Peptides against a protein of PDB entry 3T7K. Designs and how they scored, part 82

Target 1, 248 residues: chain A of PDB entry 3T7K
Amino acid sequence: KAEKILARFNELPNYDLKAVCTGCFHDGFNEVDIEILNQLGIKIFDNIKETDKLNCIFAPKILRTEKFLKSLSFEPLKFALKPEFIIDLLKQIHSKKDKLSQININLFDYEINGINESIISKTKLPTKVFERANIRCINLVNDIPGGVDTIGSVLKAHGIEKINVLRSKKCTFEDIIPNDVSKQENGGIFKYVLIVTKASQVKKFTKLINDRDKNETILIVEWNWCVESIFHLNVDFTSKKNVLYQKK

## One batch from the design tools (peptide; made by RFdiffusion4, then SolubleMPNN)

Design b2_p16_2_s4 (from b2_p16_2, 6 letters changed)
Fold by OpenDDE base, seed 1:
Structure b2_p16_2_s4 (fold): chain B 248 residues (1-248), chain A 16 residues (1-16)
Amino acid sequence: as target 1 above (248 residues)
Amino acid sequence: KKKEEEEWEELMEKLA
């Protein structure tokens, strides 16, 4: 059926998209439309797997979903597109207006607002955002909204190697892991990096660390600090936004 | 999964 529908076009584009969707297409696609999209070089996956070499995300806007955040770790992310791309594409293809010899839809017209070429270009870098920031090992409180698995998965996608989950009520200093990075001359390395949810945790962890490991560098942030870093594919250590405690 | 993603987004947005 898809072949018959597409036969009216003299030339078919190859968009070469391997995509996931978030915040759109909740009902998925029918078999015919999937086949049409496949013929146009658009393959939509249900889940993110590294083996699939995903290069595209469909979303209506910048979202804080796992898929969206992880899409910024694609190597590279080629396109971040609004769902209207698919909608308009399928609409044009299903249109009975015989006069269209070609599909005239440009991917660049459907870019997600706020995902610019500067962001896209950073996905071509050989390193991940937290790797560039010299953050390899973090401490994550167990009561983090979204769950430690989801949050941890996003963080790992962006270059964090080790996630230590802290039981905030029961943890001691010995439960806190250092950020095991070699001292680089030009970069502020924090020995202890923690993601917390409450002011009481800040008080607790700062006390534990300062009492036992005096004069060490500490960074305590909210999840939003990580999100902002991901959205910009850059860690701004000069910003105090979403930083709860910092000791240099 | 899609519903879970939306719920997660909303939860994380409220924390901002």
Scores: peptide ipSAE 0.029, ipTM 0.685, DockQ to the pose 0.838; fails the geometry check
Fold by OpenDDE base, seed 2:
Structure b2_p16_2_s4 (fold): chain B 248 residues (1-248), chain A 16 residues (1-16)
Amino acid sequence: as target 1 above (248 residues)
Amino acid sequence: KKKEEEEWEELMEKLA
């Protein structure tokens, strides 16, 4: 059926998209439309797997979903597109207007607002955002909204190698792991990096670390610090936004 | 999964 529908076009584009969707297409696609998209080089996956070499995300806007955040870790993210791309594409294909010899839909016309060429270009870098920031090991409180597994998965996608989960009420200094990164001469490396949810945790962990490992560098942030870093694919250590405690 | 993503997004927006 898809072949018959597409036969009216003299030339078919190959978009070469391996995509996931977030915040759109909740009902999925019918079998015919899936086949049409496949013939146009558009494959939509339900989940993110590294083996699928995903290069595209469909979303109506910048979202804080797991899929959206992880899409910025694709190698590279080639396109971040509004769902209207698919909608308009399928609409054009299903149109009975005889005069359409070619599909004339440009991917660049459907870019998600705020995902510009600068962001896309950073996904081509050989390193991940937290890797570039010299953050390899972090401590994450167990009571974080969204769950440690989801948050940890996002962080790992962006270059954090080790997530240490802290039981906030029961943890001691010995439970806190250092950020094991080789000292680069020109980069501020924080020995202890923690993601926390409340002020009481800041007080607790600051005290534990300062009492046992004096004069060490500490970075305590909220989850939004990570999110903003991901959205920009850059860690701005000059910003105090979403930083709860910093000791250089 | 879709519902979970939306729920997660809403939770994270409220923390902001």
Scores: peptide ipSAE 0.029, ipTM 0.684, DockQ to the pose 0.805; fails the geometry check
Fold by OpenDDE base, seed 3:
Structure b2_p16_2_s4 (fold): chain B 248 residues (1-248), chain A 16 residues (1-16)
Amino acid sequence: as target 1 above (248 residues)
Amino acid sequence: KKKEEEEWEELMEKLA
C-alpha cells in the first residue's frame, strides 16, 4: 500500500532521520504511515538506545522530558524538529489532488524554536557538557522530583559518571562523595557537587562539608541548573541562576 | 508514557 501511494512521485527524498518523539504522536502511527516514513528514510523509535544512533527529536517545543534532555546528548543531534514536519509530509503524500512530481518539505522549515545551529554544533563535540565542566561525580538527594533513576539517567547521558544518592534525613559527611577529578589548571573544579531540592538540605550539607573538610570547593545547585546547562550544552560557572550555594 | 512525560514536565516547571 505504501509503495502504491509513493509511486506517484518521480523522486523521493531520503531524510536520514533516526528519531524519537516527545510531547507529540502519543497514539503512534499506523502501519502504512510507518512504511511511508521508512521509505523516506525516517525511522521513529519508541525509546532511546545508544545502539540505534539516534540523530533526531520530534517535539512541539523545548521540553523538560527525559527524551528531550537526552536527545541533546545524541552524537550528533542533527535535527530537532516540530511534529508538523511529519504531519505536513504525510498530508502531502496522501493528497490525491496534487500532481506533485516531488515532495516539497524541507527539514529546516520545521526546526524547534530555541534549538539553533549553535546548540546543534555542540552535539558534535567529542565530550559531554558535564564532562567539559569537570563534573564527574555528583551527589543527588533521594527526594528529587522525577526520581533519582530518571534524573540520574539524564545526567549520565550528559557525561556524569557517578551519581551518589543521598538519603537526605539520614546522611552523614561520609556519605557525600567528592567529585574525583584531577585539578586542571583552569580552577573550575568543585570538590563537592550536589543537586538538592530545598534550603534545609543546603544548610545541612554545607555544614557537614565545612565542618569536616574545611576550605574545599562546594557547588550546590537545583535540578534547573542541570537543565539549563543541558539546553545550552554549556555550563556557565559565572551564572548564579539555580545555584543555591557556591564556595570557590 | 504520555502521562509520565506530562507529569515530568509539570514537576519540573513547578520547581522553576
Scores: peptide ipSAE 0.027, ipTM 0.666, DockQ to the pose 0.828; fails the geometry check
Fold by OpenDDE base, seed 4:
Structure b2_p16_2_s4 (fold): chain B 248 residues (1-248), chain A 16 residues (1-16)
Amino acid sequence: as target 1 above (248 residues)
Amino acid sequence: KKKEEEEWEELMEKLA
């Protein structure tokens, strides 16, 4: 069926997209449309797997979903596109207007607002955002909204190697892991990095650390600190936004 | 899974 539909075109573009979708196409695609997209070099995957070498995200806008956040870790993210790209493409293909010798859909017309070339260019860097920030090991409270698995997966995609889950009510100082990074001359390295959800946790962890390791550096942030860092593919240590406690 | 992603997004927006 797809071949018959596409036979009317003299030339077919090859978009070379390996994509996931978030915030769109909840009902998926029918088999014919999937086949059409495949013939145009558009492969849509249900989940993110490193082996698939994903290079594209479809979303209506910047979203805080796992898929969207992880898409910014693609190597590289080539395109962040609005779902209208697929919609318009399929619409043109299914159009009975005999005169279409070519598919006239330009990917660049469908870029997600706020994902500019500057962001895309950073996905070509050999390092991940938290790696560049010298954040390798973090402590994550177990009561984080979204769950430690989802949050942890996003963080790992962006270069955090070790996630220590803290049972906030029962944890002691010994349960807190240090951020084991080599001292770099030019970068503020925090020995303890924690993602927390409540002010009470800030008080608890700061006390635990300061009582046992008084002279060490501490960074306690909200999840939004991570999100903002991901969206910019840069950690701004000068910003106090979403930073709950900082000791240099 | 899609519902879970949307729910997660909503939860994260409420925390902002």
Scores: peptide ipSAE 0.027, ipTM 0.667, DockQ to the pose 0.804; fails the geometry check

Design b2_p16_3_s1 (from b2_p16_3 with V3I L6K N11K V13K)
Fold by OpenDDE base, seed 4:
Structure b2_p16_3_s1 (fold): chain B 248 residues (1-248), chain A 16 residues (1-16)
Amino acid sequence: as target 1 above (248 residues)
Amino acid sequence: SEIEEKAKETKDKELP
């Protein structure tokens, strides 16, 4: 059926998109539309897998979804597109009007607001955002909203290698892992990096660390610090936003 | 259109 529909066009574009959708098309597409999209080089995947070499996200705007946050870790993210791209494309294809010689839909007209070339360019870097920031091992409190698995999965996608889950009420100093990064000369490496939810956790962890490992560097942040770092594909260590405790 | 309605369908949870 798709072939018959597409036979109206003399030339078909190959968009070369391997995409996931978030905030749109949750129930997917009909079989014909999937086939049409596939013939145009648009492959939609339900889930993010590294093996699929995803290069595109469809979303109506910047979202704090797992998929959207992970899409910024694609290698590279080539396109972040509004769902209107698919809408307009399929509308044009299904149009009964005159033999359009060509599909006249430009990907660049459908960019998600706030995902600019500066962000896209950073996804071409050989390193992930937290890797560039010398954050490889973090401590994550077990009561993190969104859950440790989801949050941890996002963080791992962005170059955190080890996530230590802390049972905030029962943990001791021995449960806290160091951020095992070789001291590169050019940046304040934090020995202990923690993502926490409450001021009481800040007090607890700062005490535990300072009592047992005096004078070590500590970074305690909120989840929002990670989110902002992901959305900018840059860790701003000069910002105090979402930083709960910092010892250099 | 059906495709426009599908484009609004979302169940992805925004993380806090």
Scores: peptide ipSAE 0.580, ipTM 0.957, DockQ to the pose 0.960
Fold by OpenDDE base, seed 2:
Structure b2_p16_3_s1 (fold): chain B 248 residues (1-248), chain A 16 residues (1-16)
Amino acid sequence: as target 1 above (248 residues)
Amino acid sequence: SEIEEKAKETKDKELP
């Protein structure tokens, strides 16, 4: 069916998109539209898998969804597009206007607001955002909103190798893992990195670490510190925003 | 249109 619909065009673009959707198209597409999109080089996947080599996300705006946050870890993220791209494309293709010999839709006209070339360019870097920041091992409290599995999965997509889940009420110093990174000469490597939810946890963990390892560097942040770092694809260690405790 | 309605369909949960 799609071939008959597309036969009216002399030339078909190949968009070369491997995409996921978030905040749009939850129930997917009809069979004809999926076939049309596939013929145009647009493949839409239900879930993120590394093996699929995803390069695109569809979303109406910047969202704090697991899919959106993980899309910024694609290698590279080529396009972050509004759902209007698909809408306008399919509308043009289904239009019975006799004179359309070509599909005239430019991907760049459908960019998500706030995902600019500066962000896209950083996804071409050989390293992940937390890897560049020398954060490989993190401690995460078990009472984190959103759940340790979802939060942990996002953090791992962005270069955190090891996530240690802390039972905030029962944990001891021995339960806290160090951030095992090679000492680079120039810059703030924190031996202990923790994501916490409450001021009481800051007091507990700072005491436990300082009583047993007084001279070590500590970074305690909120989840929002990680989110802001992901959205910018950069860790700003000069910012105090979402930092609860820092010892250099 | 049907495609515009589908574009509004969302069940993805935003993280806190």
Scores: peptide ipSAE 0.579, ipTM 0.958, DockQ to the pose 0.944
Fold by OpenDDE base, seed 3:
Structure b2_p16_3_s1 (fold): chain B 248 residues (1-248), chain A 16 residues (1-16)
Amino acid sequence: as target 1 above (248 residues)
Amino acid sequence: SEIEEKAKETKDKELP
């Protein structure tokens, strides 16, 4: 059926997209539309797997979904597109107007607002955002909204190697892991990096660390600090936004 | 259209 529909076009584009959807197309496509998209070099996957070499995300806007946050870790992310790309494409293809010799849809016209060339270019870097920031080992409180598994999975996709989950009410200094990174010449290294949810946790962890290791560097942030760092594919250590405590 | 309605279908939760 798809072949008969596409036979009216003299040339078919190959978009070379391996994509996931978030905030759109949750129930997927019909069989004919899947076949059409496949013939145009558009493959849509239900879940993110490294083996699929995903290079695209469809979303109506920047979202704080697991899929969207992880898409910024693709190697590279080639395109972040609005669902209107697929809508307009399929509408043009299903149109009975015989006069369309070519599909005239440009991917660049459907870019998600706020995902610009500067963001896309950073996904071509050989390192992840937290690797570049010299953050490899973090402490995460167990009461974090969204759950430690989901948040941990996003952080790992962005170069966090080790996530230590802290039982906020019962943890001691010995439960806090250091951020063991080799001193790279161009970046401030924090010995202790913590993601917390409450001001009481800031007070607790600051006291525990300063009482036992007074001269060490500490970074205590909110989850929003990680999200902003991911959305920018850059850690800004000059910003105090979402930083709860910093000691250099 | 059917495809426009499918584009609105979402179950993905935003992280807080």
Scores: peptide ipSAE 0.579, ipTM 0.957, DockQ to the pose 0.938
Fold by OpenDDE base, seed 1:
Structure b2_p16_3_s1 (fold): chain B 248 residues (1-248), chain A 16 residues (1-16)
Amino acid sequence: as target 1 above (248 residues)
Amino acid sequence: SEIEEKAKETKDKELP
């Protein structure tokens, strides 16, 4: 059926998109539309897998979804597009009125607001955002909203190698892992990095660390610190935003 | 259109 629909066009674009959707098209597409998209070089996946070499995300706007946050870890993210791209494309293809010899839909007209070339360019870097920030091992409180698995998965996609889950009520100093980064190239390495949700946790962990390892560097942040770092594909250590405690 | 309605379908949870 798709072939018959597309046969009216003399030339078909190849968009070369390997995409996931977030905040749109949750129930997917009909079979014909999937076939059409596939013939145009648009392959939509249900889930993010590294093996799929995803290069695109569809979303109505910047979202704090797992998929959106992980899309910024694609190598590279080539396109972040609004769902209107697919809408307009399929509308044009299904239109019987227009004697269109060609599909006239430009990807660049459908960019998600706030995902600019600067963000896209950073996805071409050989390193992940937290890797560049010398954050490899973190401590995550077990009561984090969104859950440790989802949050941990996003953080790992962005270069955190080890996530230690802290039982905030019962943890001791021995439960806290150091951020093991061997090369102190050019400052800003924190021995202890923690993501917490409450001021009581800040007080607890700062006490535990300072009582046992008094002179060490500590970074305690909110999840929003990670989100902002991901959205910018840069860790700004000069910013106090979402930093609950810092000891240099 | 049907495709416009599908574009509004969202169940992905935003993280806090």
Scores: peptide ipSAE 0.579, ipTM 0.957, DockQ to the pose 0.955

Design b2_p16_3_s2 (from b2_p16_3, 5 letters changed)
Fold by OpenDDE base, seed 5:
Structure b2_p16_3_s2 (fold): chain B 248 residues (1-248), chain A 16 residues (1-16)
Amino acid sequence: as target 1 above (248 residues)
Amino acid sequence: DEVEKKAKETKDIELP
């Protein structure tokens, strides 16, 4: 069916998109529309897998979804597009009235507001955002909203190699892992990095660490610190926003 | 339009 629909066009674009959708197209597409999109070089995947070499996200706006946050880790994220791209494309293709010999849909007209070229360009960097920040191993409290698996998966996509889940009520100093990074000459490396949810956890962990390792560097942040770092593809260590405790 | 309806369908949860 798709071939017959597309046969009216003398030339078909190849958009070369490997995409996921978030905040749109939850129930996917009909079979004919998937075939059409595939013939135009648009492949839509249900889930993010590294092997798929995803380069695109469809979303109506910037979202705090797992998929959206992970899309900023694509290598590169080539396009972040509004769902209207697909809508307009399929409308043009299914139109019986348009004697158009060509599909005239420009990807650049459908950019997600707030995902600019500066953000896109950072996805071409050889390193991930937390890797660039010398954050390799983190401690994550087990009571984090969104769950440790989802949060952990997002953090891993952005270069955190090891996530240690802390049972906040039961943990001891021995349960806290160091951020095992070689001292680079020019970067403040925090030996202990923790993501926490409550002020009581800050008091607990700062006491545990300072009682046992008094002179070590500590960074305790909220999840929002990670989110802001991801959305900017940069860690700003000068900002106190979402930093609960810092010891240099 | 069915495509427009599908475009608005979402169940993705925003993280806190």
Scores: peptide ipSAE 0.511, ipTM 0.937, DockQ to the pose 0.950
Fold by OpenDDE base, seed 2:
Structure b2_p16_3_s2 (fold): chain B 248 residues (1-248), chain A 16 residues (1-16)
Amino acid sequence: as target 1 above (248 residues)
Amino acid sequence: DEVEKKAKETKDIELP
């Protein structure tokens, strides 16, 4: 069916998109529209898998969804597009206007607001955002909103190798893992990195670490510190925003 | 438009 619909066009674009959707198209597409999109080089996947070599996300705006946050870890993220791209494309294709010999839709006209070329360019870097920041091992409190599995999965997509889940009420100093990174000469490497939810946890962990390892560097942040770092694809160690405790 | 309706369908949860 799609071939008959597309036969009216002399030339078909190949968009070369391997995409996921978030905040749009939850129930997917009809069979004809999926076939049309596939003929145009647009493949939409239900879930993120590394093997699929995803390069695109569809979303109405910047979202704090697991899919959106993980899309910024694509290698590279080529396009972050509004769902209107697909809408306008399918509308043009289904239009019975006799004179359309070509599909005239430019991907750049459908960019998500706030995902600019500066962000896209950083996804071409050979390293992940937390890897560049010398954060490989992190401690995460077990009572984090959103759950340790979802939060942990996002953090791992962005270069955190090891996530240690802390039982905030029962944990001891021995339960806290160090951030095992090679000492680079000029970088603020924190030996202990923790994501916490409460001021009481800051007091507990700072005491436990300082009582046993007084001279070590500590970074305690909120989840929002990670989110802002992901959205910018950069860790700003000069910012105090979402930092609860820092010892250099 | 059916495609426009589908474009607005979402069940994705934003993280805190």
Scores: peptide ipSAE 0.512, ipTM 0.937, DockQ to the pose 0.946
Fold by OpenDDE base, seed 3:
Structure b2_p16_3_s2 (fold): chain B 248 residues (1-248), chain A 16 residues (1-16)
Amino acid sequence: as target 1 above (248 residues)
Amino acid sequence: DEVEKKAKETKDIELP
């Protein structure tokens, strides 16, 4: 059926998209539309797998979903597109107007607001955002909203190798892991990096660390610090936004 | 349109 629908076009574009959807198309597409999209070089996957070499995301806007946050770790993310791209494409293809020799849909007209060329260019870098920031090992409180598994999975996609989950009420200094990175010339290395949810945790962890390791560098942030760093594909250590405690 | 309706369907949860 798809072949008969597409036979009216003299030339078909190859968009070369391997995509996931978030905030749109949850129930997927009908069989004919999937076949049409496949013939146009558009493959849509239900889940993110590294083996699929995903290069695109469909979303109505920037979202704080697991899929959206992970899409910024694609190597590279080529396109972040609004669902209207697929809508307009399928509408044009299903149109009975015989006079369309070509599909006239430009990917660049459907870019998600706030995902610009500067963001896309950073996804071509050989390192992830937290790797560039010299953050390899973090401490994460167990009471984080969204759950340690989901949050941890997003952080790992962005270059955090080790996530130590802290039982906030019962943890001691010995439970806190150092951020074991070699001193790089171009950035402040924090020996202890912690993601926390409450001011009481800041007081607890700062006391535990300073009482046992007084001269060490500490970074305590909220989850929003990580999200902002991901959305910008850059860690701004000059900003105090979402930083709860910093000791250089 | 059916495709436009499907485009609005979502169950993805935003992280806090």
Scores: peptide ipSAE 0.511, ipTM 0.937, DockQ to the pose 0.944
Fold by OpenDDE base, seed 1:
Structure b2_p16_3_s2 (fold): chain B 248 residues (1-248), chain A 16 residues (1-16)
Amino acid sequence: as target 1 above (248 residues)
Amino acid sequence: DEVEKKAKETKDIELP
């Protein structure tokens, strides 16, 4: 059926998109539309897998979804597009009125607001955002909203190798892992990095660490610190935003 | 439009 619909066009674009959707198309597409998209070089996946070499995300705007946050870890993210791209494309293809010899839909007209070339360019870097920030091992409180698995999965996609889940009520100093980064090239390495949700956790962990390892560097942040770092594909250690405790 | 309706369908949870 798709072939018959597309046969009216003399030339078909190849968009070369390997995409996921977030905040749109939850119920997917009909079979014919999927076939059409596939013939145009648009392959939509249900889930993010590294093996799929995803290069695109569809979303109405910047979202704090797992998929959106992980899309910024694609190698590279080539396109972040509004769902209107697919809408307009399929509308043009299904239109019987227009004697269109060609599909006239430009990807660049459908960019998600706030995902600019600067962000896209950073996805071409050989390193992940937290890797560049010398954050490899973190401590995450078990009561984090969104859950440790989802949050941990996003953080790992962005270069955190080890996530230690802390049982905030019962944890001791021995439960806290150091951020093992061997090369102190040019400052900003924190021995202890923690993501917490409450001021009581800040007080607890700062006490535990300072009582046992008094002279060490500590970074305690909110999840929003990670989100902002992901959205910018840069860790700004000069910013105090979402930093709950810092000891240099 | 059916495609426009589908484009608005979302159940993705935004993280806090």
Scores: peptide ipSAE 0.513, ipTM 0.938, DockQ to the pose 0.956

